# Peptides against a protein of PDB entry 3WG5: the designs that were tried, part 325

Target 1, 218 residues: chain A of PDB entry 3WG5
Amino acid sequence: LAKNIVYVAQIKGQITSYTYDQFDRYITIAEQDNAEAIIIELDTPGGRADAMMNIVQRIQQSKIPVIIYVYPPGASAASAGTYIALGSHLIAMAPGTSIGACRPILGYSQNGSIIEAPPKITNYFIAYIKSLAQESGRNATIAEEFITKDLSLTPEEALKYGVIEVVARDINELLKKSNGMKTKIPVNGRYVTLNFTNVEVRYLAPSFKDKLISYITD
Target 2, 218 residues: chain A of PDB entry 3WG5 as posed
Amino acid sequence: LAKNIVYVAQIKGQITSYTYDQFDRYITIAEQDNAEAIIIELDTPGGRADAMMNIVQRIQQSKIPVIIYVYPPGASAASAGTYIALGSHLIAMAPGTSIGACRPILGYSQNGSIIEAPPAITNYFIAYIKSLAQESGRNATIAEEFITKDLSLTPEEALKYGVIEVVARDINELLKKSNGMKTKIPVNGRYVTLNFTNVEVRYLAPSFKDKLISYITD

## One batch from the design tools (peptide; made by RFdiffusion4, then SolubleMPNN)

Design b2_p30_8_s3 (from b2_p30_8, 10 letters changed)
Fold by OpenDDE base, seed 1:
Structure b2_p30_8_s3 (fold): chain B 218 residues (1-218), chain C 218 residues (1-218), chain A 30 residues (1-30)
Amino acid sequence: as target 1 above (218 residues)
Amino acid sequence: as target 1 above (218 residues)
Amino acid sequence: MKRVGGPGGGIGGTIDGKRVGGPGMGIGGT
């Protein structure tokens, strides 16, 4: 029986192998306690594709619903963050956040200019992001445009276009609005109806290592 | 006038944006002092392609010769390290080191399996690594095989095949053997003859930030 | 996952200096 416990954790900064470790740790804790869900407050400008793909896989393997919440106001789920969100069981955004800008790049040059990815890389990630959208019943056309047009959306636009499920100002509004929603992807092979009635919210603090790495990567 | 000063710095671990900062800092210090050269003791299993390309560019923009020295025994210039070496003014290897294994990957899966790069990515990096070899007058066929066969070479093989210029057990032997060699690529548009007669060797310590990041990334 | 450099070149976007998540997804293997 899922406990009426919802975990909340924050993941901020670049998506790296360390970010994978954070996701893995947070989800594992929530799984161990058989939580109703974990909410990941996400603020990322993007990061590594490999880490992103592994994070998506980890979310898809979760024994509990993983809700990606683009938070706080001013935060983004940019690039890798969008893929992670699209790979999750539910996406929420706070007002004043953004999602998108998913064009794959090889990186940045010394002067900060974008090193463009070869077309076949772009096509690979187009296929990948579309698969995530399709699997989650989200707008695959907009998902493609996150790459082809480097599109970024507001929460209202993302909701309107069926990219996300919830616009919420805070955790309480998120819980209220998402209560009774079905997960957009399966949990253990089944679509789960979220039950946030009489929920205890537990905040997971970053580990010392998490704090240290954030300090160094920020 | 170049001072009879040679800087030596160590770069160990994964090639990341932070590794770029290390290269940039070290080369900048050596440039400011108008050193005869900087020797970078490199031990890397590889890393990010973007950081690698930026490091190569930074080396090519150096006002002084940058010597990549695969060191100590047991070290490698694997993957990204090979590209960096091939982009440098001179490559040395210590006995018991390796170079190669340059097949581009998208990353590692959670189970540690390789996520293969699409063929066009592989072809891009084949072209890139061949260009580095050609520009430096090194063996472009072997450079390609570092990708296509995931080839790794010993120092003796790398020397034999014209991938590297020096096999040296230590800095003193490196200085001795490389003295009078021309750089394999230009410095400020000119091929420079290395002059290590009466050289003062100055070791650059990692910054506190470098130490902290190495501690976190190792 | 420790950033274990495994065999092969990861294609990922770090901006020179800080791992600044810039626009776009860096394709890199750590």
Scores: peptide ipSAE 0.025, ipTM 0.527, DockQ to the pose 0.187; fails the geometry check
Fold by OpenDDE base, seed 3:
Structure b2_p30_8_s3 (fold): chain B 218 residues (1-218), chain C 218 residues (1-218), chain A 30 residues (1-30)
Amino acid sequence: as target 1 above (218 residues)
Amino acid sequence: as target 1 above (218 residues)
Amino acid sequence: MKRVGGPGGGIGGTIDGKRVGGPGMGIGGT
């Protein structure tokens, strides 16, 4: 029997319009190959709200399941990363990672201090993050507290509170644990049961453009 | 008599954190050389609000006058570019350029449609843009209308309404017309009278990094 | 999406000169 393909790609760094392009490219490749799923290893301190929203929308429009995996140990799905995760078909985290800290900011002052968002902006993102949580059957109360309390959670806490679906040390454990799980949001209008019993893992490399942008921006 | 130096640098494209780095670098070079001023030839369709705010702050902290020059013909100081201009020591525009269209957006939908900012965000930026106009002695009513009416102005209109200080076809005309003008905001806590009678114009080239980022992002 | 330099002020955060991947969601539009 031909093995079902699972793609794995890494997205690291700030969420930008370029990050959207990476998501779009990676998901498109996986869609073209009719993959069982794509796993995005995500390590982000946050970034842009608009790019984040577009990424969420792109994930929701995916023809295949998109799994956000906060990886490796020491990585985070901070801020925008949390929204992306909450908009995805499944969330996994490696031990030693974190999720949350979603208080919207206008930016950082020149001295590195946070420019706080006005309450009106904060309320918009509260509504938005709650909607993502609700749509995915995840804990909307905790999602709100990611903003209101600037809450950050460990993988174990996030799992316990129903924010995420899997804690896994590596791709193999992730595939094992998520095998047979239903996607938390629809794929092509249907909730899909993940089948990872007979899969080939294919790693996507960053494009030359991806590497170059990363090199310049890091 | 040693000629006073005026630097000219170009900033083109979207306002991003990278654009801040460009502003910072260019202004720093000009500060180090104790330039009479730096002219930033600005051509931007807009970009990020946070980057914009940081750029405004960097300009306001400049030890030398920063002149925003919307150039060449066909260029615009759209959206974020308008805020940057309004935060600067002097605004000039070339004929055939535009300024305005400052309605804050959350971003663009995947289909390219604008995601409108909630009224609460809009009101924040109304207050902000008005503050920039007021602090610089420019038309705060028009500044507000750049948002509320998504107003765009020609150089002639912008001059007429007291949004900008100079209409000039080129650097030579800009220097001629702005000679003897006072900066619209303080330099080191003092309003400076520009002296462009005996100046050497020095053009700053984009760094290798600047060129590489531009190449990748364009 | 294309760095479409379309007119409109985006609300999105990157810090002073450093792409500081600091925790916090910046409000900025492209």
Scores: peptide ipSAE 0.030, ipTM 0.529, DockQ to the pose 0.167; fails the geometry check
Fold by OpenDDE base, seed 4:
Order: structure tokens, then C-alpha cells, then sequence
Structure b2_p30_8_s3 (fold): chain B 218 residues (1-218), chain C 218 residues (1-218), chain A 30 residues (1-30)
């Protein structure tokens, strides 16, 4: 029996293998408790594509709905964050946040300039991001433009163009607006209708390791 | 005036942005002291290509010779480690070490299988690794095979095929064997003849941050 | 890490302290 519980956890910073471990831990806790869903408050400038792909896969394997919430105001789901969002069961954004800027790069040079990805890499990620959008019933054209134009969108634009599902100021508004929505991808092979009626919200704290890593990486 | 000083530092584990910071710190210390060279004792299974490329660039910008020493016995310069070595002024290996296995991957799947890089990415890194080999006067054919065949070599094979310059059991033997060698790439626009006659060896310890990160990542 | 710590080169950029903390995705695995 699913408990009327929704977990909320924060993931901030660069998408790395440690970020994967955070996603895995948080989702696993929520799965073990048979939560109605987990909401991940996401703020990321991007990160590693491998970690991103693993996170997407982990979300897709989730036994419960995973909602990506770009939060707080001023946060972004940039680059890898956009892919993660597009791979999730539902995307929400707070006002004053952004999504997009998905151009693959090899990295930054010592002078801070972007080391451009070869066109062939770019094409791979175009195909990948389009697949994520298509599978989730989201705007594949805009998903492609996140790469080809390095496009970034406001929450209002992203909602309008069918990239995201909810604009919400806080968790309460998110729960209210997303109640009764269907997941954009299946959970255990089925599209789940979200039920946030009379839910208990449980906030997950970062592990000691997570805090320590954050302290070191900041 | 260059001091008759050679710095030695250890870099172990995955090649990441933190590894770049380690390289940068160690090389900078040695540069500030006008050292004759720095020897980096390297043991890595690989890591991130962006960090690797930045490390290569940092080595190429070094004001002093940077010697990559695959050490101790049992260590490897695998994947990203091979590129770093090929980008350095001199490569040494201890007996019982290995170099190669440079096939680019997108990462590992959740089940531990390799997520294959698109052929187009592979081709980029073939071109890149060949360029590093050519610029350093090392075997570009073998460098390519590090990718195309995922080839790994012993120190003896790597020396024989002109991938590396020295096989040495320890720092003393390395200093002895590399004395009078020219760097395989320029230092400040000139090929430097290494002078290890009557040198003081100074070991650099990891920073507190480096130790903490290592503890967390292990 | 659920990843096999085997040899492999990830092709992608991360934002390092010396890297511009701007938006971008590094394409590569460990």
C-alpha cells in the first residue's frame, strides 16, 4: 500500500557521479517507503553526460514517480539538468528559473572558453534529447533547439511550448497543481495518475558524504 | 636560476576536475621553486575527457618539465591517464604497470556495461590521441590502437614501440635513466635537456582538500 | 559507485574552479 507520503530532496550543483548517487539514494528511500512520489528540487548548471545518462536511466527505472522541480527562484536546470528533467515523470519549474542550454561541450579551456564538441557528438545528443522528449510526450523540436541554438527558456515559455508540465512557486502549489496529472513516462510500465490528496511531505537531508562533497566542491 | 630540485607528487584515482586542480597545484609549486622538473607518480583507471584535456593543456603550459611516472608496480595509466602521459614531457613506467585502454565511452550503464561512444566521438579521440603522439614524437599508430583495439601495453612493450621513454623501478633509477634526455615536447618553446645530476628530491603531499576528496571517493 | 571502476575515458566537460561555471554539458563517462 502506498503511503500518502511525498518525499522532497534537494540536488544542487554539477551533475557528477556523486549526483547520481544522490538521486539513487533519494529515490531508493522513497521507493522503500512506497511513497506516492519524490520531488527533486534541482538547481544545476550542468555536468557530465555519463552521469546524466545514468541519472536518466535511474529515474526511468524508479518504482515511484520522480518529479523534477527546478527550484528555488534563480535556479536552473541547465545542460545536463534539462536532460534529467526530460527523462523524468513530471517537470515543474518555479518562477524565475530557467531550463535549456544543452549544447554538448568537451569542456572549458584554461581560459574559460568552451571546447566545442565535434558535430558528431552534437548529433548524438540531438538524437538522445529528442528521444527523451518524444518518449515523454514533450516538445522534441524545442528539445533539439536546446542544443542547436543553445536555447534557454523561462518556466512560462517551457510550459507554453510543452516542455514542462507545471509552474509552481512552492511545494504546496506544486502538489496542488500536479494532483491528478499523469506521469509523462511510465512507472513500472504504467502511466501513473498522481495523487497528492492529504499527503505528508517528508524532506530528505543530504547524507554526511553529500554535505562533505558539497563543501569541498563549492 | 633553476635549483637542483626535482619535485615528486602522487596522483591516484579517477581523472576529474579535482585531478586537474592537483596537477595545477603541484606543477605551480614546482614552477615557483624553479625546479629542474616535477615527476608525477600516476595511477589511474581513467576518468573524464574534459579534465584530461585540461590536464594535458596545463602540462603543455608548464614552465618546467613534467614527467609522468606510472607507479608503483601494479599501477596503470589507463584511458585518460594514457592521454595525459602522451601530452607530457617524458613518460616513465615501473615494471608491472600498464598503459592504454583508451576507448572513449559515454560511461557505464547501471549494470556495469560500457555505454559505447558513438563512432564520431571515437574518431575525434583517435585524431586527438594521434596528435598528442605525433607532437611528442611517440608512436601514433599504437596511440590509435589504444582506442581502436582498446590496446594495453606493458612498460617493455611501450618502450619498444616508442610510446614511452623510460622503464624504471624507482625514482632514483628514473632520475638516473632520464638524465640527459630531451623532453619530448617543448618547455617554453624549447626542448629541454633534463639535468638530474646532484638533485634534491622533494615530495609534495596532497593538500587537506585532496586527502579529504580521496577519502570520500575511495 | 554502481559503476564498474574499469578503464574507460569519458568524453565530456565539467565546470571546474578554473572553468567558467556557465551552462554546458560534458559528454563523456568515467
Amino acid sequence: as target 1 above (218 residues)
Amino acid sequence: as target 1 above (218 residues)
Amino acid sequence: MKRVGGPGGGIGGTIDGKRVGGPGMGIGGT
Scores: peptide ipSAE 0.023, ipTM 0.509, DockQ to the pose 0.179; fails the geometry check
Fold by OpenDDE base, seed 2:
Structure b2_p30_8_s3 (fold): chain B 218 residues (1-218), chain C 218 residues (1-218), chain A 30 residues (1-30)
Amino acid sequence: as target 1 above (218 residues)
Amino acid sequence: as target 1 above (218 residues)
Amino acid sequence: MKRVGGPGGGIGGTIDGKRVGGPGMGIGGT
C-alpha cells in the first residue's frame, strides 16, 4: 500500500548526466518508501538531450507518480525541461514561470548565437516531443510548436492549451488541486488517481554533489 | 616581440562550457603575456559538441600558437578531444595515449548503450572534422574514419598517418621536437615557426572553479 | 567504462540572457 507520503525535491540548473543521477536518486528514495508521489520542483534552462531522454525514461519507469512542478516563480522548464515535463505523470507550474522553447540546437557560438541543428535532428525531436505529448494525452500540436516556432507559454496558456494539468502557487495548492487527478501516463501499467488526502510532505535535500554541481552551473 | 615564454596548462575531463572557459582563460593569459606558445595538456573522453566547436574557434582565433598535447600516459583525446586537437596549431601525444573515436552520438542510454545520432548529424560532423584536418594539413581520410569506423589510434600510428606532428614523453621532449616546426594552421594570418630555444616554461594552475568541475566530472 | 556522451547538442533556453545549449548531443569516447 502506498503510504500517505509525498516527497518533494528540487532540481535546478542545466540538464546533465548529474541531473539524471539526481532524478534517479530522488525517485528511488520515493519508490523505496512507497510514496504516494514525488514532486520535482524543476527550474532549468535546458541541457543535454541524452540526459533528458534518460530522465524521461527514468520517470516512465518509476513505480510511483512523478510530478514535475515548474517552481518557484521566475523559474522555467525551458527546452529539455519541457521534454521532461511532457514525459511525466503530471505537470504543474507556478505563476510567473514558463515552459517551452524546445528547438534543438547544436549549441551556442562564442558570440552567444545559436548554432542550429540540422533539419533531421529537429525532425527527430519533433517526433519525440509529439510522442511524449500524445502518450501523456497532452497537446501534441503545441508540443511541436515548442520546436517549430520556439514557442514559450505562461502557466495559464499552458493549462488552457492542455499542455499542463495544474497551476499552483506552492506545494500545498499543488497537492490540493491535483488531488483526485489521474496521472497522464501509467504507473506500473496503470493510470493512478492521485490521493493527497492527509499526506506527509517530506523534502529531499540535495546531496553534497548536487550542491556542488548547482554552484558550478549557476 | 613574442617572449621566450611557453605556458603549460592542463585540461582534464569532459568537454563542456566550463572547459571552454578554461581554454579561453588559459589562452588569454598566454596572449596577454605575449607567450611563444601555450601547451594544453589534454585528457578528455569527449563531451559537448557546442563547447568543442567554441573551443576550436577560440584556438583558431588565438594570437599565439596553441599546442594540444595528449598527456600524461594513459590519457586520451577521444571524440571531442580529437576535434579540438585537429583544430589546433600543433598536436602532440605522449606514449600510451590515444586519439580518435569521433562518432557523434545523441548520448548514452540508461544501460550505457550508445544512442546513435541520425545520419545527417554524422554527416555534418564528418564534413566538419574533414575540414579541420584539411585546413590544418592533416590526414582528412583518417579524420573521417575517426567517425565512420570509430577509429582510435596510438601516438605512433597517428604520427605515421599524418594526424599529429609530435610524439613526446614530456614537455621538455615536446619543446625539443617541436622547435622549428611550423604551425599547421595560421596564427594571426601567418604560419608561425615555433621557437622554443631557451624558453621559460610557466605552468598555469587550474582555478578553483576548474578544480571543482574536475572533481565532479571524474 | 561508461561511455561519456558524444557531441552534446543542446536543448537550451536562455539563462540570464545567454542561451544555454539545446539538447546536447554528445561526441563521447569511452
Scores: peptide ipSAE 0.079, ipTM 0.649, DockQ to the pose 0.506; fails the geometry check

Design b2_p30_8_s4 (from b2_p30_8, 10 letters changed)
Fold by OpenDDE base, seed 2:
Structure b2_p30_8_s4 (fold): chain B 218 residues (1-218), chain C 218 residues (1-218), chain A 30 residues (1-30)
Amino acid sequence: as target 1 above (218 residues)
Amino acid sequence: as target 1 above (218 residues)
Amino acid sequence: SKRVGGPGGGIGGTIDGKRVGGPGMGIGGT
């Protein structure tokens, strides 16, 4: 019986064009091996909106389920990380993590103050984040409030409000809890029921390039 | 007679938060040595708007003249590079370089197509680029057209239209031509007449971190 | 290069800590 494979990869730091390359590489490897799913351990304070949107598209184009797992404890899926999560097939969070704070900004000033985005941009991303939530059957009101109120949630709150699907301490608990769940978005046009029975977990190491970029962006 | 020092540093690749760190480091070194000026050899296709705005602020806060030199031949000060140049004390370009193409974008799609910025963002950056041009006594109409028409100029055109101050083949020609020119913006509240008589040119090498980042972003 | 994010200025960013561009989603590029 061909062992069902689940890949696990880590993406840490700022969302950039390099982060897209990581997502693409990781998902492609898992697709090629006909994995049951890939779990992306995500820890990000946010990043570039364009890279984020492209990552969301890459996830939505995946031939296999992509699970975003906000991990380890202390990690966050802040800002761009929330959009990525909402664009994925399943969201999990470890206890002691956070999600939200999605207000688009022009950036930070030299003194670290936020440069606010013009209202039209804010409205664009409100519409965008709501679409991600709606398409994935997640709480679109909370998704909007991630922007309008700069709301951040605990895993317990996010689960309670229907933003995420799983709270799990580790990969084993995640696999156990998500087994038999349907993907929140379709895979190749179909909602997939996850089968984590007798799976082999394979960790994808960051490439040398990935390590180098993470070292520089941290 | 204390030799007047001119620093030369290279900044190549995308404008990022790391590029800000490079600008800050280079200008700080030159400030500490009471340099006559620092010349930044700039070659960029563009980059992040926040980093760009912060770089402009750092230049404007400089205790010494900061000359942006689009160099070497074949280089560009595209997009963010144009804003940085327009925010500087003097702009020079080498023959065979370009400046302009400043239309703000949301980013690039997965297929490489441009995601257009909402009109309010475009208008924000029109106002911003015009302010930089006006404050520096440079052609604000052309600065606007760098966005509205996605205009790119040769050094000869840019000089002719009053966008830049110097066309120079190398550092020696730049120093010769810019000697006795006034800065286009004030240094510590005063317009400075550049004195490149009997200067010692000191090259600032990229740090290991700078080299690593450039290698990854290229 | 087919890299997602061609030559163009991005608007906004998340920058860790005191880095210019704190935690937040950056919109666009120049």
Scores: peptide ipSAE 0.032, ipTM 0.561, DockQ to the pose 0.230; fails the geometry check
Fold by OpenDDE base, seed 5:
Structure b2_p30_8_s4 (fold): chain B 218 residues (1-218), chain C 218 residues (1-218), chain A 30 residues (1-30)
Amino acid sequence: as target 1 above (218 residues)
Amino acid sequence: as target 1 above (218 residues)
Amino acid sequence: SKRVGGPGGGIGGTIDGKRVGGPGMGIGGT
């Protein structure tokens, strides 16, 4: 039987318009091959809200399940990364990673101090992050606290509180643990049961442009 | 008599965190040399609000006058570029340029459609752009309309309405026309009268990093 | 470059290179 394909791609660094292009390219490749899923290994300190919202929308419009995997150990889905994860079909984290710290900011002062977002902006993102959590059947109270308390969680805490679905050390453990799970949001109007029983894992490399951006932004 | 130095630097493309680094580097060089002013030749379609706000703050903290010059003909200070200009000590435009179109957006949909900002965000940026206009003694009503009507102006219109201070074809005409003008915001707590009677113009080149970013982002 | 989208700015995020500031997300372009 032709093996069902699972793609794995890495997205590392700040969330920008280029990160959107990476998500779009990776998901498009996986869609074209009718993959069972794509796993995005995510390591981000955050980034742009516009790019984040576009990425969330791109994930929600995916023809296949998009799994966010906070990887490797030491990685984070911080700020924008949490929103992206909450907008995805499944969230996994490796041990020693983190998720949260979602308080929107206007930016940073010259001394590196955070310029706080006005209350109206903070309230918008509270509503937005809660909507993502609610739509995905995840803990909307904790999602709000990612903003209001600037909360960050361990993988074990995030799983315990119903923020994420899987804690896994590697791709093989992720596939094993998520096999038979339903997507937390629909794919083409239906909740899909993941089938990882006979899969071929394919890694997508960053494009030349992706590598160049990473080199400049890191 | 040692010539007073005026620096000229170019910033082209989207407003990002790298654009902040460019502004900071250029202004810092000019500050170190106690320049009479720095002129930033700006051509931008817009970009990030966080980077924009940091750039505005960096300009406002400058030890010397920062002049924004929308250049060359065909250039724009669109969106974030308008905010940066309104936060500066003097605005100039070349003939055939534009300024405005400041409506904040959340981003772009996959089809390239604009995702409108929620009213709360729009209202924040209305207040912000009006504050920049008011602090600089520029037309706050037009500044608001850059958002509410998505207004864009020609150099001649912008000058007529008191949005900008100078229309100039080149750096020499800019220096000539702005000589003896007071800065629209204070420098180190004082409004400075620009002295361009005996100046040496020095061009700052983009760094290797700046060039690399531009190559990737264009 | 499919200019997906017009002039827009995101409010507050990590600014590239010098993490001038903690985890932050910048809202929509001007």
Scores: peptide ipSAE 0.065, ipTM 0.564, DockQ to the pose 0.229; fails the geometry check
Fold by OpenDDE base, seed 3:
Structure b2_p30_8_s4 (fold): chain B 218 residues (1-218), chain C 218 residues (1-218), chain A 30 residues (1-30)
Amino acid sequence: as target 1 above (218 residues)
Amino acid sequence: as target 1 above (218 residues)
Amino acid sequence: SKRVGGPGGGIGGTIDGKRVGGPGMGIGGT
């Protein structure tokens, strides 16, 4: 029986338009091969709001399930990463990772200080993150608090509060635990039940371009 | 005779992953309608390298000609904007605009100072910008100097040095001057001769999302 | 000559008392 394929790819560092390209490339490869899913090992401190929103949109348009896996231990789905996670078909976290801290900022001033977002922008992102949570059947109150309280959660807290679906130490445990779970958003208009029985794991290497821009953005 | 359609869209501000989405959205709309071309009125001080590289790639993958128009007077295709322009099928500039200043930076430090790119990154972008110039039959020596000398050019200089193809005051003059020109890169594997005879100009409004992120990134 | 370009807007938070997120790498000129 032809083994179902699950792709695993790593996205690390600042969420940028290059990160969008990484998502787009990785998802496209997995779509072309009719993969059962793609798992994105995510470690990000955050990044650009725009890139984030595009990534969320690209995930939502995916022809296959996109699983965000906050990995390895010590990694974060911080800021932009939280939105991306909440926009995905399934969220997993490794022990010792974190999610949250979603307060929007305009950037950094000429003196290196943060330029805080005006209330109108903050309120936009509150509405946006709540929408992602609601659409995915996740905790919209906690999602709002990622902004209003700069809340950060452990995997155990995030699981307990209904923000994420899986706590897993590695890909094998992730596949085992998520096997038979329903996607939190539709894939091609339908909620998909994940089938990780008899799966081949295929790692997608960062392209030379992916490595180069990751190197430039770190 | 069904009028050929040319789309015109505005992209203003920092080049971000949202700017990629704007390019992607605008080009996609124009592709779907089999437009003769899309003109992007560009005004940017620069932005993210990653977003830029993705935008260049998206332009190169366009099913229709993408014309970068540095507009209005006072606008710039600075830094990232220069790369985007050099990656496009045709470059126009309005009088009183500029192009160049392409030195890569890592970002801003905690004290607000620029973090200069290490030589390896600078050399990468030198090779990259030269490649764009060479592939488009534009001045690769000048393109390199946009980095090495932080060179900025007027429209007249850029035209004189073979960096751009058109100097135009407005869309009507742009259409008139570029009518019958060949694209500087292939469209679907072929160099296209632009036909702006009997064209309908259709303006693409920024989506609410485009406006919102532009507002957040400015 | 002023440096042009910049990080633009982002989403950031505070983890362990430090602001997370950031502009990342950009292309800028002077």
Scores: peptide ipSAE 0.027, ipTM 0.275, DockQ to the pose 0.303; fails the geometry check
Fold by OpenDDE base, seed 4:
Structure b2_p30_8_s4 (fold): chain B 218 residues (1-218), chain C 218 residues (1-218), chain A 30 residues (1-30)
Amino acid sequence: as target 1 above (218 residues)
Amino acid sequence: as target 1 above (218 residues)
Amino acid sequence: SKRVGGPGGGIGGTIDGKRVGGPGMGIGGT
């Protein structure tokens, strides 16, 4: 029997292999408990493309719906965060958040300037982000422009342009607005209708390792 | 007055932003003390290209010679480690170490298989690694083959093919063999002749942060 | 932790102290 439980976990900071481990741990806990969904409160400036691609794949393999919620106000799903969102079952954003800025870079120079990616890298990620958008029935043109124009959107713009599904101020509003929505990608080969009627919300704390890494990276 | 001091520091594990901070800290300490050189004992399977490029640039900006020493026996300067070595003032390897395996990857899939980089990424890093080799007067053809063939070399092969400058079993043998050698790239715009006659060796310990990160990543 | 990072160069992301990682996707590493 699926427990009418929704897990909530926070992922903040750069997308790295440790972020993959966080996603994997959190999703696995929620899968094991047969939760209705997990909501990931995401705040990221971006990170590594490999970790990002692995996270997307882990989300796509989830046995339960994974909802990316760009939260709190002031947070962003920048760069890698946008790809992760586009690879998820549902995207929500809080007011005062942002999504986009997906231009691939080789990195930053010592002076903090961007080392531009070669055009073929950019083209690869254009194709990749467009595929994520198309597979999820989201705006592939805007997804491309996240790279080509380094576009960033408000929640209202992202909703308007069909990039995201929900604008919500908090978890309660998110649950209310997403109740009865279909996942934008399949869960175990099926598009799932979210049922958040009378759900228990459980918050997952960072592991000791997660806290330690966060303390070191901050 | 330059103190006849050589610093030695260990850098082990994946090349990340934390590894950049380690390089920066260690080199800065040695610069401040006007050391004759710093020897970095390197053992890495590779890591991030951005961190690698920043490390290379930091080495190139060093006010003192930075010697990359692939150590101990069993260690490697794999992937990003090879680029770092090729960007340094002198490369040494201990017997039983390896260098190479520089094929750029987008990452690893969930099953642990390599996600291949698009050809243009590979071509970019071919051009980059060849430039590092050429600028340092090292074998640019082998540097290219580190990518195109995913080539790995023994210390003896790397020396024979003009990729590295020294094979040494320990710090004492390294100091002895590298004494009187010229740096392969300039230090402050000049090719420096290394002087290790009657030097004091000082070992730099990892910072508390470095130890903590290493403990978490292991 | 699956050694996802075998030997292989990950293409650029954020470097710690300086937000080397402005908003921009670092292309995959080792």
Scores: peptide ipSAE 0.044, ipTM 0.548, DockQ to the pose 0.200; fails the geometry check

